# Peptides against a protein of PDB entry 3ZOQ, part 19

Target 1, 223 residues: chain A of PDB entry 3ZOQ
Amino acid sequence: QLLQDSWWNQLKEEFEKPYYQELREMLKREYAEQTIYPDSRDIFNALHYTSYDDVKVVILGQDPYHGPGQAQGLSFSVKPGVKQPPSLKNIFLELQQDIGCSIPNHGSLVSWAKQGVLLLNTVLTVRRGQANSHKGKGWERLTDRIIDVLSERERPVIFILWGRHAQMKKERIDTSKHFIIESTHPSPFSARNGFFGSRPFSRANAYLEKMGEAPIDWCIKDL

## One batch from the design tools (peptide; made by RFdiffusion4, then SolubleMPNN)

Design b1_p10_5_s2 (from b1_p10_5, 8 letters changed)
Fold by OpenDDE base, seed 2:
Structure b1_p10_5_s2 (fold): chain B 223 residues (1-223), chain A 10 residues (1-10)
Amino acid sequence: as target 1 above (223 residues)
Amino acid sequence: SELERQRSFE
């Protein structure tokens, strides 16, 4: 409830706007007629796990995994028991090289979310087997607002922007207050072009330390 | 919560 209230105060105006109403109607049809991920109850998990005030770090993704049982409403994260997707495997490889964490036997990033890492996709739903199928339907406007209200927050935020899609959001971030960590995407197609060796986890914690905040425990325990 | 209400699309 506390987490929900903090985001509601920031986003309530968006939910009353026509674009979101149209998005909602579209989603009702999609969930009725198609297999849509994640489960409708999990769409806003990033906001459920990480309140507006508790956000320390933002990691932007594009849209949810589109395979069965994968997406859990958190960028790059998969439900326990689900095979780690290639990008996530690379994230864990970088995590290991960066700060020495072991590679977990699952792909759930919920432990990050609970510590203040907002794992936000710019698009929050997808059709089964159809990447970006809900692109341009209204989610981007809402998630842009999420970025905006975080940018307007007095307490600094660290934005980790992997790849060009995420980096397109830089213009919305007040870098006089907030910190940006950029690299290529963890995808196998781009990871060797800059993601590996970018050390986003230690860099994020370094900023948190400078702010006098507790660092993130990025290491993930096995289940 | 109001945010929880937003997750009902089914």
Scores: peptide ipSAE 0.097, ipTM 0.826, DockQ to the pose 0.025
Fold by OpenDDE base, seed 5:
Structure b1_p10_5_s2 (fold): chain B 223 residues (1-223), chain A 10 residues (1-10)
Amino acid sequence: as target 1 above (223 residues)
Amino acid sequence: SELERQRSFE
């Protein structure tokens, strides 16, 4: 894993605040008494793979997958060898229709992260089998700060906001500098109501090219 | 790395 000190410079003040210390103490208890995902070493993988300065695109998720072996600290992403969750399958379907990528034989989005796609959940941990179990415990304050410091960055960012939860963060994004791509969520419940056909990948790349930046290679190779 | 340290709860 990469170590991204650029994020420390942006977030060090948060890590020293009481709310985060309380969150950390809570997490100590949770990891000791419950099965928590992802692995504690993977909590900050989004920041490890994508430095503050290298962020080109942000894709916001809610909280990690809560099944065994699934979450790897990246929104929507699952470890190799793990069955692709329904939302991820739909993401790949849209990817195929949008820019012609083949459906990969795994669900790891690490290749996106390494290219500057920050795959950020607003809540970074979860109890096994209990979606949103760590909601409101302090993660949102940290991840809001992540959004804030990106919004304050001079170099533009593209924010891809799927669904209402992610779209609630729009108010934190300076649209005079940054670009937002919105649609319904890729979940089976909502994908047909706007996610499919939204073409977020080509739209993101078109905007990157307009800004004079290299586009993302969204296509994922088989393992 | 300080960020790396944040992943330890021991």
Scores: peptide ipSAE 0.060, ipTM 0.807, DockQ to the pose 0.024
Fold by OpenDDE base, seed 1:
Structure b1_p10_5_s2 (fold): chain B 223 residues (1-223), chain A 10 residues (1-10)
Amino acid sequence: as target 1 above (223 residues)
Amino acid sequence: SELERQRSFE
């Protein structure tokens, strides 16, 4: 099966629907004829690293980085050895100011994913050099379903929504059960308008402690 | 737009 058991139980019906079959056929052509990121085996890394039951925090991104070797199948994350993109640099700056973490010498957020931080893009593939090129092809319907099944989960989730694109998903989240942390996007064009000083990491951990759960160790070790 | 800003830094 495509996904591990906990996610498969939640999403298996989506993969049988016409929209996803059409998406799959489109992706087959794209990967054959174009350079597409991430690697096809990494598309669902967010769900591979963080099971449905283990999700504590969700951080929504738009679509994968479109440069060579960058996208890792996790929102905002880049493979080790890859220069940290500007938004990610600002994320680490806020992390440092929020809870005192040092800025790592790489951009991999895998350690967050392994602790229950679902690093989900709304669109899971992109054509090289063409940001948002796979928008409106079917991914949004699947990732909306991911948000929906998390919203329906009894065990609370914390949703971190940076920027307007992510915040548009707020209507899908049951705020009677789940917590939302909102600010402007970490992009250099918006970070100084509210992202810096928003302290999403300490706020997330405060909610986790209120729920009786272990906090996230947000600090990332050097490689 | 925010979308254009994000696209420029991907």
Scores: peptide ipSAE 0.039, ipTM 0.745, DockQ to the pose 0.395
Fold by OpenDDE base, seed 3:
Structure b1_p10_5_s2 (fold): chain B 223 residues (1-223), chain A 10 residues (1-10)
Amino acid sequence: as target 1 above (223 residues)
Amino acid sequence: SELERQRSFE
């Protein structure tokens, strides 16, 4: 079954609801009148790269990077050739200290997505230079449903929740089936208060191995 | 696919 088919079966009812149709109409206006990120064809890249059944790990972000050429529809990820944002640099620093990976010469996390890491923002679009400009417009209801259908899945999922925004979603996760890894956010404002040393990558793989699942190859090759 | 249809807001 195609990746798109698996998510369609889980989300088709949402796409037919008034809130989503209103969101779609808003986005049509926004993309026509403003500079919106990511490219409209990249909005659902997280779902395109990682099917519903193939999800092993979820990493939640807030909303896309709002600078030119940055966002590629995956939380924390930037297109190749783009300078790594501060939070992403800290993610790679923790990755290096946690499991010994080298710092890659780019910021694309597509290799994680292809292995079953759902890189999901709670809001999937943003206006250029205006962080959280599309907050409260309907995306959160759809992405809450994404979390819900994963929580309802029998096959366990690992949720990595960095910072208070992501951790607010804990109430939607059935911890009798699923595993949660929490720490402060990788942002320079909070990373030294708990993110560094949290070792989310080795902890995620340890849980996958206990479940009899293949671990994630978190190390990213240079381009 | 239906998800592909949803990706286009242009």
Scores: peptide ipSAE 0.078, ipTM 0.813, DockQ to the pose 0.025

Design b1_p10_5_s3 (from b1_p10_5, 7 letters changed)
Fold by OpenDDE base, seed 1:
Structure b1_p10_5_s3 (fold): chain B 223 residues (1-223), chain A 10 residues (1-10)
Amino acid sequence: as target 1 above (223 residues)
Amino acid sequence: SAAEAAAATD
């Protein structure tokens, strides 16, 4: 899969490093021997939909959904026709309460990605039915670099960090020029402890307006 | 391309 030029320019050195070559070889074996999600052509969808220069907002996830037909290479997002996972349902509940959007009849966040919302998981692949099965295999080093090069970008970025895992990346972000929105995770186990009422969508748009940028249309139309 | 070769899983 071809990376968009702006991302390639930022990440090309990573792909030449031994860790990534080892990751690639691992992935080749995994996709051959196991059921791996997302489809190999969808691994870098977050980078495909949102170029390096077009990133306005980053939403960090952990790893892809591990059920059939769910993952589409975007954090928290599921393919149309797929039942919305609990965390995503809560995201839409907060979206509704925050800015009045209707709850969509699908779970695809592609419309956000196309507007400059980088929906990045820290780990980009997973075995069927085995959450975090590809943790510690090299993805984190690449995705850390993605965060780093965004942090180094002159044009400011808004980072939405839900939960501790995402918030651990804050140390990599130059907060002198970038904005952070933090809350508990949208998971049913944590959403009531701070995610609900955190209003990340309106807050993100407020920052964009301050920067003189167009806000995100967070409302998702039915399919 | 170099990008395709680097990122592909075959």
Scores: peptide ipSAE 0.024, ipTM 0.669, DockQ to the pose 0.023
Fold by OpenDDE base, seed 4:
Structure b1_p10_5_s3 (fold): chain B 223 residues (1-223), chain A 10 residues (1-10)
Amino acid sequence: as target 1 above (223 residues)
Amino acid sequence: SAAEAAAATD
């Protein structure tokens, strides 16, 4: 995997640190001995689709979907042809109510990523059928650095923080420069407690317009 | 290199 120059310049020091080398060695063993998601070539898809300079919006997830064929290296996103997970269905319901988008016939959020929406999980790998199995192994330190370097960027970023896990990262974000959109998580267990009606998509575009930037086309076309 | 550092596996 190759990172774009903009991300490499921001993260190169992390990759040289012992924690990342240990993480890499762990991942080599995990991918050799276990079924790990996403595919190793897709781990950094969020950074591949959205350069450091092109980030407009960040949507934080926890860790990848742990079922076969689901994860594609983007938070909340699933590969085309995969049934939409409950949280993603709720995201599309809110999208429809917020800005009138039709619910797409697939769950790929690649179109968002290509427009500058960084779909970042805090942990970038998972064992099949074992949610959070790679928690605390080093990914969080790298992804914290990703948040930090975005927070340090002069050009403002919009951070969409759904649920407590994502909201814990708010302390790392310079709110004098950057915008935060917070609500409960889109999970069926929490969506009715504040996610529905939070209108994160229109709010994000309103901030982008204030910044003189092009809004995100959040509507996803059918495949 | 960026490739070597960013790659999870060989």
Scores: peptide ipSAE 0.029, ipTM 0.696, DockQ to the pose 0.024
Fold by OpenDDE base, seed 2:
Structure b1_p10_5_s3 (fold): chain B 223 residues (1-223), chain A 10 residues (1-10)
Amino acid sequence: as target 1 above (223 residues)
Amino acid sequence: SAAEAAAATD
């Protein structure tokens, strides 16, 4: 799949590095020998839907959903027709309480991505049924670079960091230019400890408005 | 293309 020019210009040097070549070779084996998610053509969907220059908001996830038909290369997002995972259900509950959006009948966040919400996982692939199976294989270095080049961008970005894993990336973000929205993770195990009531959607839009940018339409239509 | 090659898994 072709990366957009804006991302290619920012990341081309990474793809030439040994770590990425090793990652690529690993992925070739994994996709050949095992069931890996998302589809190989969907790995970079976050970058495909949201160009480097168009990024307004970043929402960090850990790694893709590991069940059949779920992952679509966007953090927290699932393909239409797929049951909404618990964390995503909680995201929509918070969305409803925050800004009054209805709960959609699907879990696709593509509409956010198309508006400049970079739905980035720190690890971009996973083995079927094996969460974190591709942790430490090189993705984190690439996705760290993605965060870095966004941090270096003059035009401000809003980073939504749910949970400790995402929050560990704060050290890479120039908070003199960029905004950070933090809470506990939307997971059922943590959502009631701070995610609910955190109002990340209205807060993100408030920052966008301060920057003179159009807010995100966070409400998702039924399919 | 280089961009395609970078994203390729086969």
Scores: peptide ipSAE 0.030, ipTM 0.703, DockQ to the pose 0.024
Fold by OpenDDE base, seed 3:
Order: structure tokens, then sequence, then C-alpha cells
Structure b1_p10_5_s3 (fold): chain B 223 residues (1-223), chain A 10 residues (1-10)
């Protein structure tokens, strides 16, 4: 599937580089020989739903969920009908406490993506049952470039950086133009250490309103 | 096309 023109214009040079060609060859083997998530057609869903120009907010994840039917190419998001993972449950708990949204009966964040929330993992594929199995294979270089081209964009972006992994990308973000919201990760192991009460959703909308932009409707309807 | 060639598994 083709990327949207706006992203293609920003990233086309990356796809021609040796590192990406090597990544592509690796992925061909992995998808042929292993169970890899998400579906290959869904790898770039974050870029499909949110064009380069339409990005308002970025939420960084590490790598896709590695269980059957979970990953849909969006960070923290799961396909409808899939049980909400612990981190996502905590995200919805914070959402409820922050701005009063009801907890949805599904875990799909597509509605956020369609509004300009880029739900980007730094690594875009994973082998079934093996978290971080595709770490260091080339995705990080591409996703670093995604962060870079957003940082270079004149129109400001809000980066929500949960946990140390995401926060390591802060050095790539021009904070003279862009806004950063940081807290501990929504994981059960860290959420009580700062994620809960961090109010990232209202804070993001406050920045958007200050910029004269439409706020995100963070509340997710039941399916 | 170049875009098609960038596909992850194609």
Amino acid sequence: as target 1 above (223 residues)
Amino acid sequence: SAAEAAAATD
C-alpha cells in the first residue's frame, strides 16, 4: 500500500537507503517464516490515518503488541473485539479522570488517529510472543526520521512521551517550536509513579487551543 | 513505482 503523498514526500529518500532495504528483506523473511504483527498491510497505519500535515499530537510507543489479533499499526491501540491490554486500560483510566470520558468497550484508537494523533511505535513490527524481537533492525532509523521531519515542520506539534524509551527521543525535538508532555509510562509497573494524574489529554488540548487549533475529541464511542 | 517498492513485504 502506498503512503499518503505528504508522508511520501518526507520519507521517500529513506526507503531508498540501504538500511531500509535490509529491513525490508528481513521483514520478507520474517513474514514468510514467522508469525509477525501487525498484518503487513497495517504496518504503516499510523501514517495512513494521520498525514504529515495533519499531525497535531504524537504519542510514541515502543513496538506492537505481540499477541494474536492485537496490533493494528497504531501505538497502544488494539483491534475491536480484543481485550484491552493493561497499559491501554490505564490510558483510559487517566482519560476518564483527566477529562471525564467514559471507558470504551473496545481498544481502538483509530478515532484519535483520524483527528491528527499520530500513534507511532518506534519499532513497527514484532514476532508473535517475542517483545522487542525486531528492535535494532532498522525501524528506529525510519521512525527517528519521522520525528525529525515533524520537528522540522513549522506548524507546532505536541509530543506525548510516556516513559524512558519515548523520552529518549526528546533530543530530536525542537522545543522552541514544539510542545512536550512527559510522564511515566502507563504500564502497571510505572503508572502510579506519575502517569496517573499527569492529565496529558487536557494538557494537549490546552496547547491546541492556545495555537488556535481544534482540540482533540479524546472520548471514544462504543462500537 | 518507488512507493510500491517501499512496501515491507512486496
Scores: peptide ipSAE 0.026, ipTM 0.694, DockQ to the pose 0.023; fails the geometry check

Design b1_p10_5_s4 (from b1_p10_5, 8 letters changed)
Fold by OpenDDE base, seed 5:
Structure b1_p10_5_s4 (fold): chain B 223 residues (1-223), chain A 10 residues (1-10)
Amino acid sequence: as target 1 above (223 residues)
Amino acid sequence: SELDALRSLT
């Protein structure tokens, strides 16, 4: 409840705006008529796991995985028992090379979220089998506001921006206060062009330590 | 809050 309260205070005005009401009505229809991911209970999991004040790092994704049982409301993350998607596998490969973590036997990044890593997609829902099907329906305006209120926060945030889509949000980030780590996307199509070797995890922790904050334990335990 | 309201959609 406390975690939700912090975001509510930051976002309550957005929820009252017509665009969000329209989005909400759209979602009602979509969830009734289509198979939508994630489960509606999980849409805001990123905000549930990481309060506004507790955000240390932001990792931006585009939209949820669109296969059955995959999306859990956290960018790049999949529910336990779900095969790790290619991008996530590459994330773990970089994690291993960067700071020596073992590859976990699952794809849940909840442990990161609980430590202050906001795993935010810019679009928070998707139709089954239809990537970006909910693009341009209002989520981006809300998630832009999430970025904005974090940018406005006095306590520094580290933004990890993989790929062009995430990097388009750079203009919304006050780099006088916040840090940005950029590379190509972890997707197999782009990972070898800069993601591998980018060492985002150690770099993020270096910033945290410099700020006198506890680093993230990026290593994920097996389940 | 709205963060919980969407839980009723499914």
Scores: peptide ipSAE 0.256, ipTM 0.881, DockQ to the pose 0.027
Fold by OpenDDE base, seed 1:
Order: structure tokens, then C-alpha cells, then sequence
Structure b1_p10_5_s4 (fold): chain B 223 residues (1-223), chain A 10 residues (1-10)
């Protein structure tokens, strides 16, 4: 099956719907005829690394990085050996100021994913050099459903919503049950308007502690 | 403007 059991139980119905079948057919053509990121095997890495039941924190992104070798199916994350994009650099700057973590020599956030941080983009594929080229093709319906089933989960989740795009999803989140951390986006364009100093990492851990859960080790070791 | 910036930076 496409996804591990916990996610499959939540999402299997979506994959049978016409919108997803149309998306899938589009993607088949795109991957055959164009350079598409991430690798097709990595599209659902966020769900592979973080099971439905193990989600503690959600960090929403827009769509994958569109340069060679960058995207690895996790929002904001880049494969080891890849130069850190500006937004990711700012994320690490805030991480350092928030909880004292050293800036890693790579940009892989896999260690977060393995601890229950769902690094989800709202659109899961992109054409090389064409940001948001797969917007409006069906991914948003699936990823909305991902947010919905997490919102419906009994065990609370922490949603970190950076920027307006991510914050538009707030209406789908049951705020009586789940926690939301909002700020401006980490991009250089907006980071100084609220992202820096927002301390999302310590705040997330504070909520986890209140829930009786283990905090996230946000610090990333060098490779 | 944010989305434009996000598109440029991804």
C-alpha cells in the first residue's frame, strides 16, 4: 500500500476519489516529460517518517524546493550536501536564539520528522525552476484532509503556522483541542516582521510538556 | 507580496 497503516486508515478513501486519480495521471505525465521534485518515491516522505499516531507537531509549508537535489519530501528541509535556502537559514537562526541550538552544517530536518514533527507542504510536487507550478492540481484537497484528520484526532496536536498561506488553514483546526503557534514566515522578506523572536520551538515544547508528552529535541547534529 | 517572495525563495 502507498502509506503506512496509520495514515492509510485515515486517507485511503482519498486515493480512490476522482480528484486524486486525475492528479496521479497528471503527475505520471509530469514525471515522464518534465523534471519534477522531489523524486517520486519521496513525495510522501512526511507521512512515511511521521505516522498519524505519532504526530506531535505540524509545520506547514507551501510546496517543495524546485532546484536540483533540494527537496526530500519534507517542508523546509533539504538533502544533506545542499546549500541551506534562505528561509531555512532563518529557521536555524531562530532555533539558535530560541533554545540555543547550534546551526547545523546541513539542512535535513529528518531528525524532527522522526520525533513526530510532520513537515507537510500543502502541495507535494513542483516542476524544476517553477515555484508553485503544481498548485491547484489536487494536492491541496489531500493535504486539507490530512489537516482535517489530525484536527479530528483525540490526542492534541501543535500546529506551527508561519505566514499567511499556512495561517489560512487555521479554520480547519479545532482550536478548542489543538494548539496553534503563529508568526510571520521565516523568509527574508517577512522574518523580521515577527518570525524572529517568535520562539516556536520552546513554545511547542511547553505545550508538549503540558500534554504530558516528551518534548522535541530540535537541535540538529552535524553530519 | 508574501506569496511572491515565497515563490522566489521557495
Amino acid sequence: as target 1 above (223 residues)
Amino acid sequence: SELDALRSLT
Scores: peptide ipSAE 0.022, ipTM 0.648, DockQ to the pose 0.419
Fold by OpenDDE base, seed 2:
Structure b1_p10_5_s4 (fold): chain B 223 residues (1-223), chain A 10 residues (1-10)
Amino acid sequence: as target 1 above (223 residues)
Amino acid sequence: SELDALRSLT
C-alpha cells in the first residue's frame, strides 16, 4: 500500500471534523493572501515519506522555517542548497560527537524520513517571516492525533523530544510500550544546557536493536 | 485523500 494510505486509515476521521475543515478554509485564505511555507505540496511530506506502520522514531519540531526556500515539510530539515539553520547545525554537531558522522554539506533529512524517522512539526505551516503565525489554528489537534495513534500502536516507537514544547506531548505517549529520549532543544540558546552530549542517535539505535529492528543510518551523505 | 488535496493551494 501507499504510505499515504497508511496514514489515511489513521487520520481520515480527523479530516471530517469541523476543526480541520476550519483549518483548511483558513489555509486557503492564507495561501491566497500571504506567502506561506512550506509549499502546499509539501505540507504532509513527513507522512508521505514515513508511513504509519514504518515509523520507528519520531522527532518533534514546533513549526516550519519561515524563510524563503527553507521548509520542506520535515521538522528541522531544509531543502538542498539552503544554508543550515543554527539548530540544524547543532543537530549535526551532536550527531558527529554521538556516532561519528561527518557533517553533511546540506540540511536535508529526507534520508532519515525514508528510514522511518517521522520528522513531525506540531504546526505544519507558517507565514513568511512570522514564526508561530499559524499556532492555535487547528494543526495542533491533528498532530496530537498523529501522536495518539502512534502511541496506540502495538509496535513500539521512539520519541525524541527536544525542549519543553515537544516534551509537553509526553502525557500522550504510552511509556509502557514506547520509549522517550529527552533533552534541551538544539537551539543555540539551549543546546549547551543538555542537548550536546545527550546522544539521542545512539540511544535511539540502542532501543531499535533491543526491539530486534534495524537501526537508523543517521549519517547523511553529501550531495 | 486530504493528504493530497492541499497541493492545489499553491
Scores: peptide ipSAE 0.294, ipTM 0.895, DockQ to the pose 0.027
Fold by OpenDDE base, seed 3:
Structure b1_p10_5_s4 (fold): chain B 223 residues (1-223), chain A 10 residues (1-10)
Amino acid sequence: as target 1 above (223 residues)
Amino acid sequence: SELDALRSLT
């Protein structure tokens, strides 16, 4: 099976639907004819690192980084050794100001994922050098379903929604059970309009503690 | 637009 058991139980029906089969066939052509990111084996890394039951926090991104060696199947995250993109740099600046973490010497957010932070892009693939090239091809329907099944979960989830694109997903989230942290996007074009000072990391941990759950260790060690 | 900015930065 494509996913580990907890996610498979939630999503297996989606993979049988025509829209996903069409998406899959499209992707097969794309990966054969173009340079596509991330590596095909890494497309579902967010679900591999964070099981359905273990999700504590969701951070939504748009689509993967489209430069060589960058994307690793986790929103905002880059592989070790890769220069930190501008939005990620701003995320780390806010992390430092929010809870005092040092800025790491790499951009991998895998340590967050392993603690229950689902780093989900709404679109999971991209052509090299062509941002949003796979928008509207079927990924959004699958990732909407991921949001839906988390919203239906009785154990609360914290959704961190940076920017308008992510915030459009609010209508899918049952706010009687789940918590939402919203701000402008960490992009240099929007970060000073509300992202900086939004303190999403301490706020997320405050909710987790209120729920009686272990907080996230957001600080990232150097490699 | 925010979307255009996000496309540029990814």
Scores: peptide ipSAE 0.021, ipTM 0.650, DockQ to the pose 0.391

Design b1_p10_6_s1 (from b1_p10_6, 5 letters changed)
Fold by OpenDDE base, seed 2:
Structure b1_p10_6_s1 (fold): chain B 223 residues (1-223), chain A 10 residues (1-10)
Amino acid sequence: as target 1 above (223 residues)
Amino acid sequence: APLPDPEDQP
């Protein structure tokens, strides 16, 4: 099976649907004919690192980084040794100002994922150098279902929605059970319009504590 | 120059 049991139980029906089969066939062609990111084995890394039951926080991205060696199947995250992209640098600046974490010497967010932070892009693949090249090909339907099954979960989830694209998903979230943290996107084009000073990390931990759950250790150690 | 995020553009 493609996914660990907890996610497979929630999503197995999607993989049998025509839209996903069409997406799969498209991806086979794309990976054969183009340079596609991330590596095909890393597409579902967000679901591999964070089980359905272990999700505490969701951070939505749009689509993977489209440069060589960057994408690792986690939203905003880059592989070790890769220069931190501008949005990620701003995320770490806000993290430092919010809760005092040092800026790490790498951009891997795997430590967040292992603690229950689902780092989900709405589109899970991209062509090299072509942002949004796989938009509207079927990923959005699967990732909408991921949001839906989390929304339907009894145990509360915190959704961090940076920017308009992510915020469009809030209509799918049952706010009677779940918490939403919204701000502008960490992009240099929008960060000064509300992302900086939004304190999403401390706010998320405050909700976790109210739920009687362990907070996230957002601080990332150097490698 | 580092590649921007998909949303790191107008």
Scores: peptide ipSAE 0.031, ipTM 0.643, DockQ to the pose 0.460
Fold by OpenDDE base, seed 1:
Order: C-alpha cells, then structure tokens, then sequence
Structure b1_p10_6_s1 (fold): chain B 223 residues (1-223), chain A 10 residues (1-10)
C-alpha cells in the first residue's frame, strides 16, 4: 500500500477518487518528461516519517523547493549537504532565539518529523525551476483531507501556521480542540514583521506539556 | 497576497 497503516486508514478513499487518479496520471507524465521534485519515492515522506497517530505538531508549507537536490518531501526541509534556503535559515535563527538551539550545519528536519512534527506542504510536487507549477492539480484536495482528518482526531494537535497561505487553512481546524500558532512567514520579506520573536517552538512545547505529552526536541544535531 | 518564500522565486 502507498502509505503506512495509520494514514492509509484515514486517506485510502481519497486515492480511489477521480481527482487523485487524474493527478497521478499527470504526475506520471511530468516525472517522465520533466524534472520534478522531490524524487517520486519521497513525495509522501511527511506521512512516512510521522504516522497519523503520532502527529503532535503540524507545520504547513506551500510547495517543495524547486532546485536540484533540495526537496526531500518535508516542508521547509532540505537534504543534507544542501545550502539552507533563506526561510529555513530564519527558522533556525528563531529556533536559536526561542529556545537556545545551535544553528545546524545542514537543513534536514527529519529529526522533527520522527518526533511527530508533520512537515506538510499543501502541494507535494513541483517542476524544476517553476514554483507552484503543480498548484491546482489535485494535491490541495488531498492535503485538505489530511488537515480534516487531523482536525477530527480526538487527540489534540498543534498547528503552526506561518503566513497567510497556511493561515487560510485555519477554517478547517477545530480550534475548540486543537491549538493554533500563527505568525508571519519566515521568509526574509516577512520574518521581521512577526515571525522573529513569535517563539513557536517553546509555545508548542508548552502546549504539549499542558496536554501531558512529551515535548519536541527541536534542536538539530550537526551531521 | 501572501509574501512568497524566496525559494519560490524563479
């Protein structure tokens, strides 16, 4: 099966729907004819690393990085050995100021994913050099369903919504049950307008502790 | 419109 059991139980019906079949056929052509990121095997890495039941925190991104070797199927994350993109650098700056973590020598957020941080993009593929090239092709419907089934989960989730694009998903989240952390986007164009000093990491951990859950170790070790 | 991530720029 495409996904691990916990996610498959929640999403299996989506994969049988016409919209996803059309998306899949589009992707087959794209991967055959164009350079598409991430690698096709890595498209669902966010769901592979973080099971439905293990989700503690969700961080929403838009679509994957569109440069060579960057995207690894996790929002904001880049493969080891890849230069940290500006937004990711700002994330690490805020991490340092918020909870004192050292800035890692790489940009992989896999350690967060393994702890229950769902690093989900709303669109899961992109054509090389063409940001948002796969916008409106069906991914948003699937990822909306991911948000929906998390919102419906009895065990609370923390949603970190950076920027207006992510914040538009707030209407899908039961805020009577789930916790929302909102700020401006970590992009250099917006970070100084509210992202810096927003302390999303300590706030998330404070809420996890309040819920009786283990906090996230946000600090990333060097490779 | 939301400010784009710099990585989204061509």
Amino acid sequence: as target 1 above (223 residues)
Amino acid sequence: APLPDPEDQP
Scores: peptide ipSAE 0.026, ipTM 0.656, DockQ to the pose 0.155; fails the geometry check
Fold by OpenDDE base, seed 5:
Structure b1_p10_6_s1 (fold): chain B 223 residues (1-223), chain A 10 residues (1-10)
Amino acid sequence: as target 1 above (223 residues)
Amino acid sequence: APLPDPEDQP
């Protein structure tokens, strides 16, 4: 099956819907005719690394990095050996200022994902060099459903919503049950307007501890 | 490579 059991049970009906079939057909053409990121095997990496039940924190991104070798199916994350994009650098700067972590020598956030940080983009594919090229093609409907089923989950989730795009999803989140951390986007264009000093990592861990859950080890080891 | 569809699973 396409997804691990915990996610499959939540999402299997989506994959049978016409919108997803249309999306799939579009993707088949795109992957055949264009360079699309991430690799098709990596599209659902966020769901592969973090089961539905294991989600503690959600960090929403927009769409994958559109440069060669960058995207690995996790929001903001880049494969080892890839130069850290500006937004990711700022994430690590905030991480350092927030909780004292060193800046890692790579940009892979897989260690977060393995601890229950769902690194979800709202759009899961992109054409090379063309940001948002797959916007409005069906991914948003699936990822909205992902947000919905997490919102419906009894066990609370922490949603980290950087920037307006992610914050637009707030209406789908039951704030009586779930926690939301909002700030400006880590992009160089917005980071100084509220992202820096927002301390999302310590705040997330404070909520986890209050819930009696293990905090996230946000510090990333060098490779 | 597999596509994001159950029908394409090996």
Scores: peptide ipSAE 0.025, ipTM 0.626, DockQ to the pose 0.027; fails the geometry check
Fold by OpenDDE base, seed 4:
Structure b1_p10_6_s1 (fold): chain B 223 residues (1-223), chain A 10 residues (1-10)
Amino acid sequence: as target 1 above (223 residues)
Amino acid sequence: APLPDPEDQP
């Protein structure tokens, strides 16, 4: 099966639907004819690192980084040894100001994923050098379903929604049960308009504590 | 919404 059991039980029906079959056929062509990111084995890394039952926090991104060696199948995350993109640098600046973490010497957010932070992009693939090249091809329908099944989960989830694209998903979230943290995007174009000082990390941990759950250790150690 | 990173700017 494509996913581990907890996600497969929630999503297996989607993979049998025509839209996903069409998406899969498109992806086969794209990966054969173009340079596509991330590696095909890494497409579902967010779901591999964080089971359906273990999700505590969701951080939504748009689509993967489109440069060589960058995309890791996790929103905002880059593989070790890769220069931190501007948005990620701003995330770490806010992390430092919010809860005092040092700026790590790498950009891998795998440690967050392993603690229950679902680092989900709404579109899970991209053609090299062409941002949003796989927009509207079927990924959004699957990732909407991921949001839906998390919203339907009895155990509460914290959704961190940076920028308008992520915030458009708020209508799919049961706010009577789940918590939402909203701000402008960490992009240099928007970070000073509300992202900086939004303190999403301490706020997320405050909600987790209220729920009787262990907080996330957001601090990332150097490699 | 702004693009995530400057490299995505057209």
Scores: peptide ipSAE 0.027, ipTM 0.650, DockQ to the pose 0.168

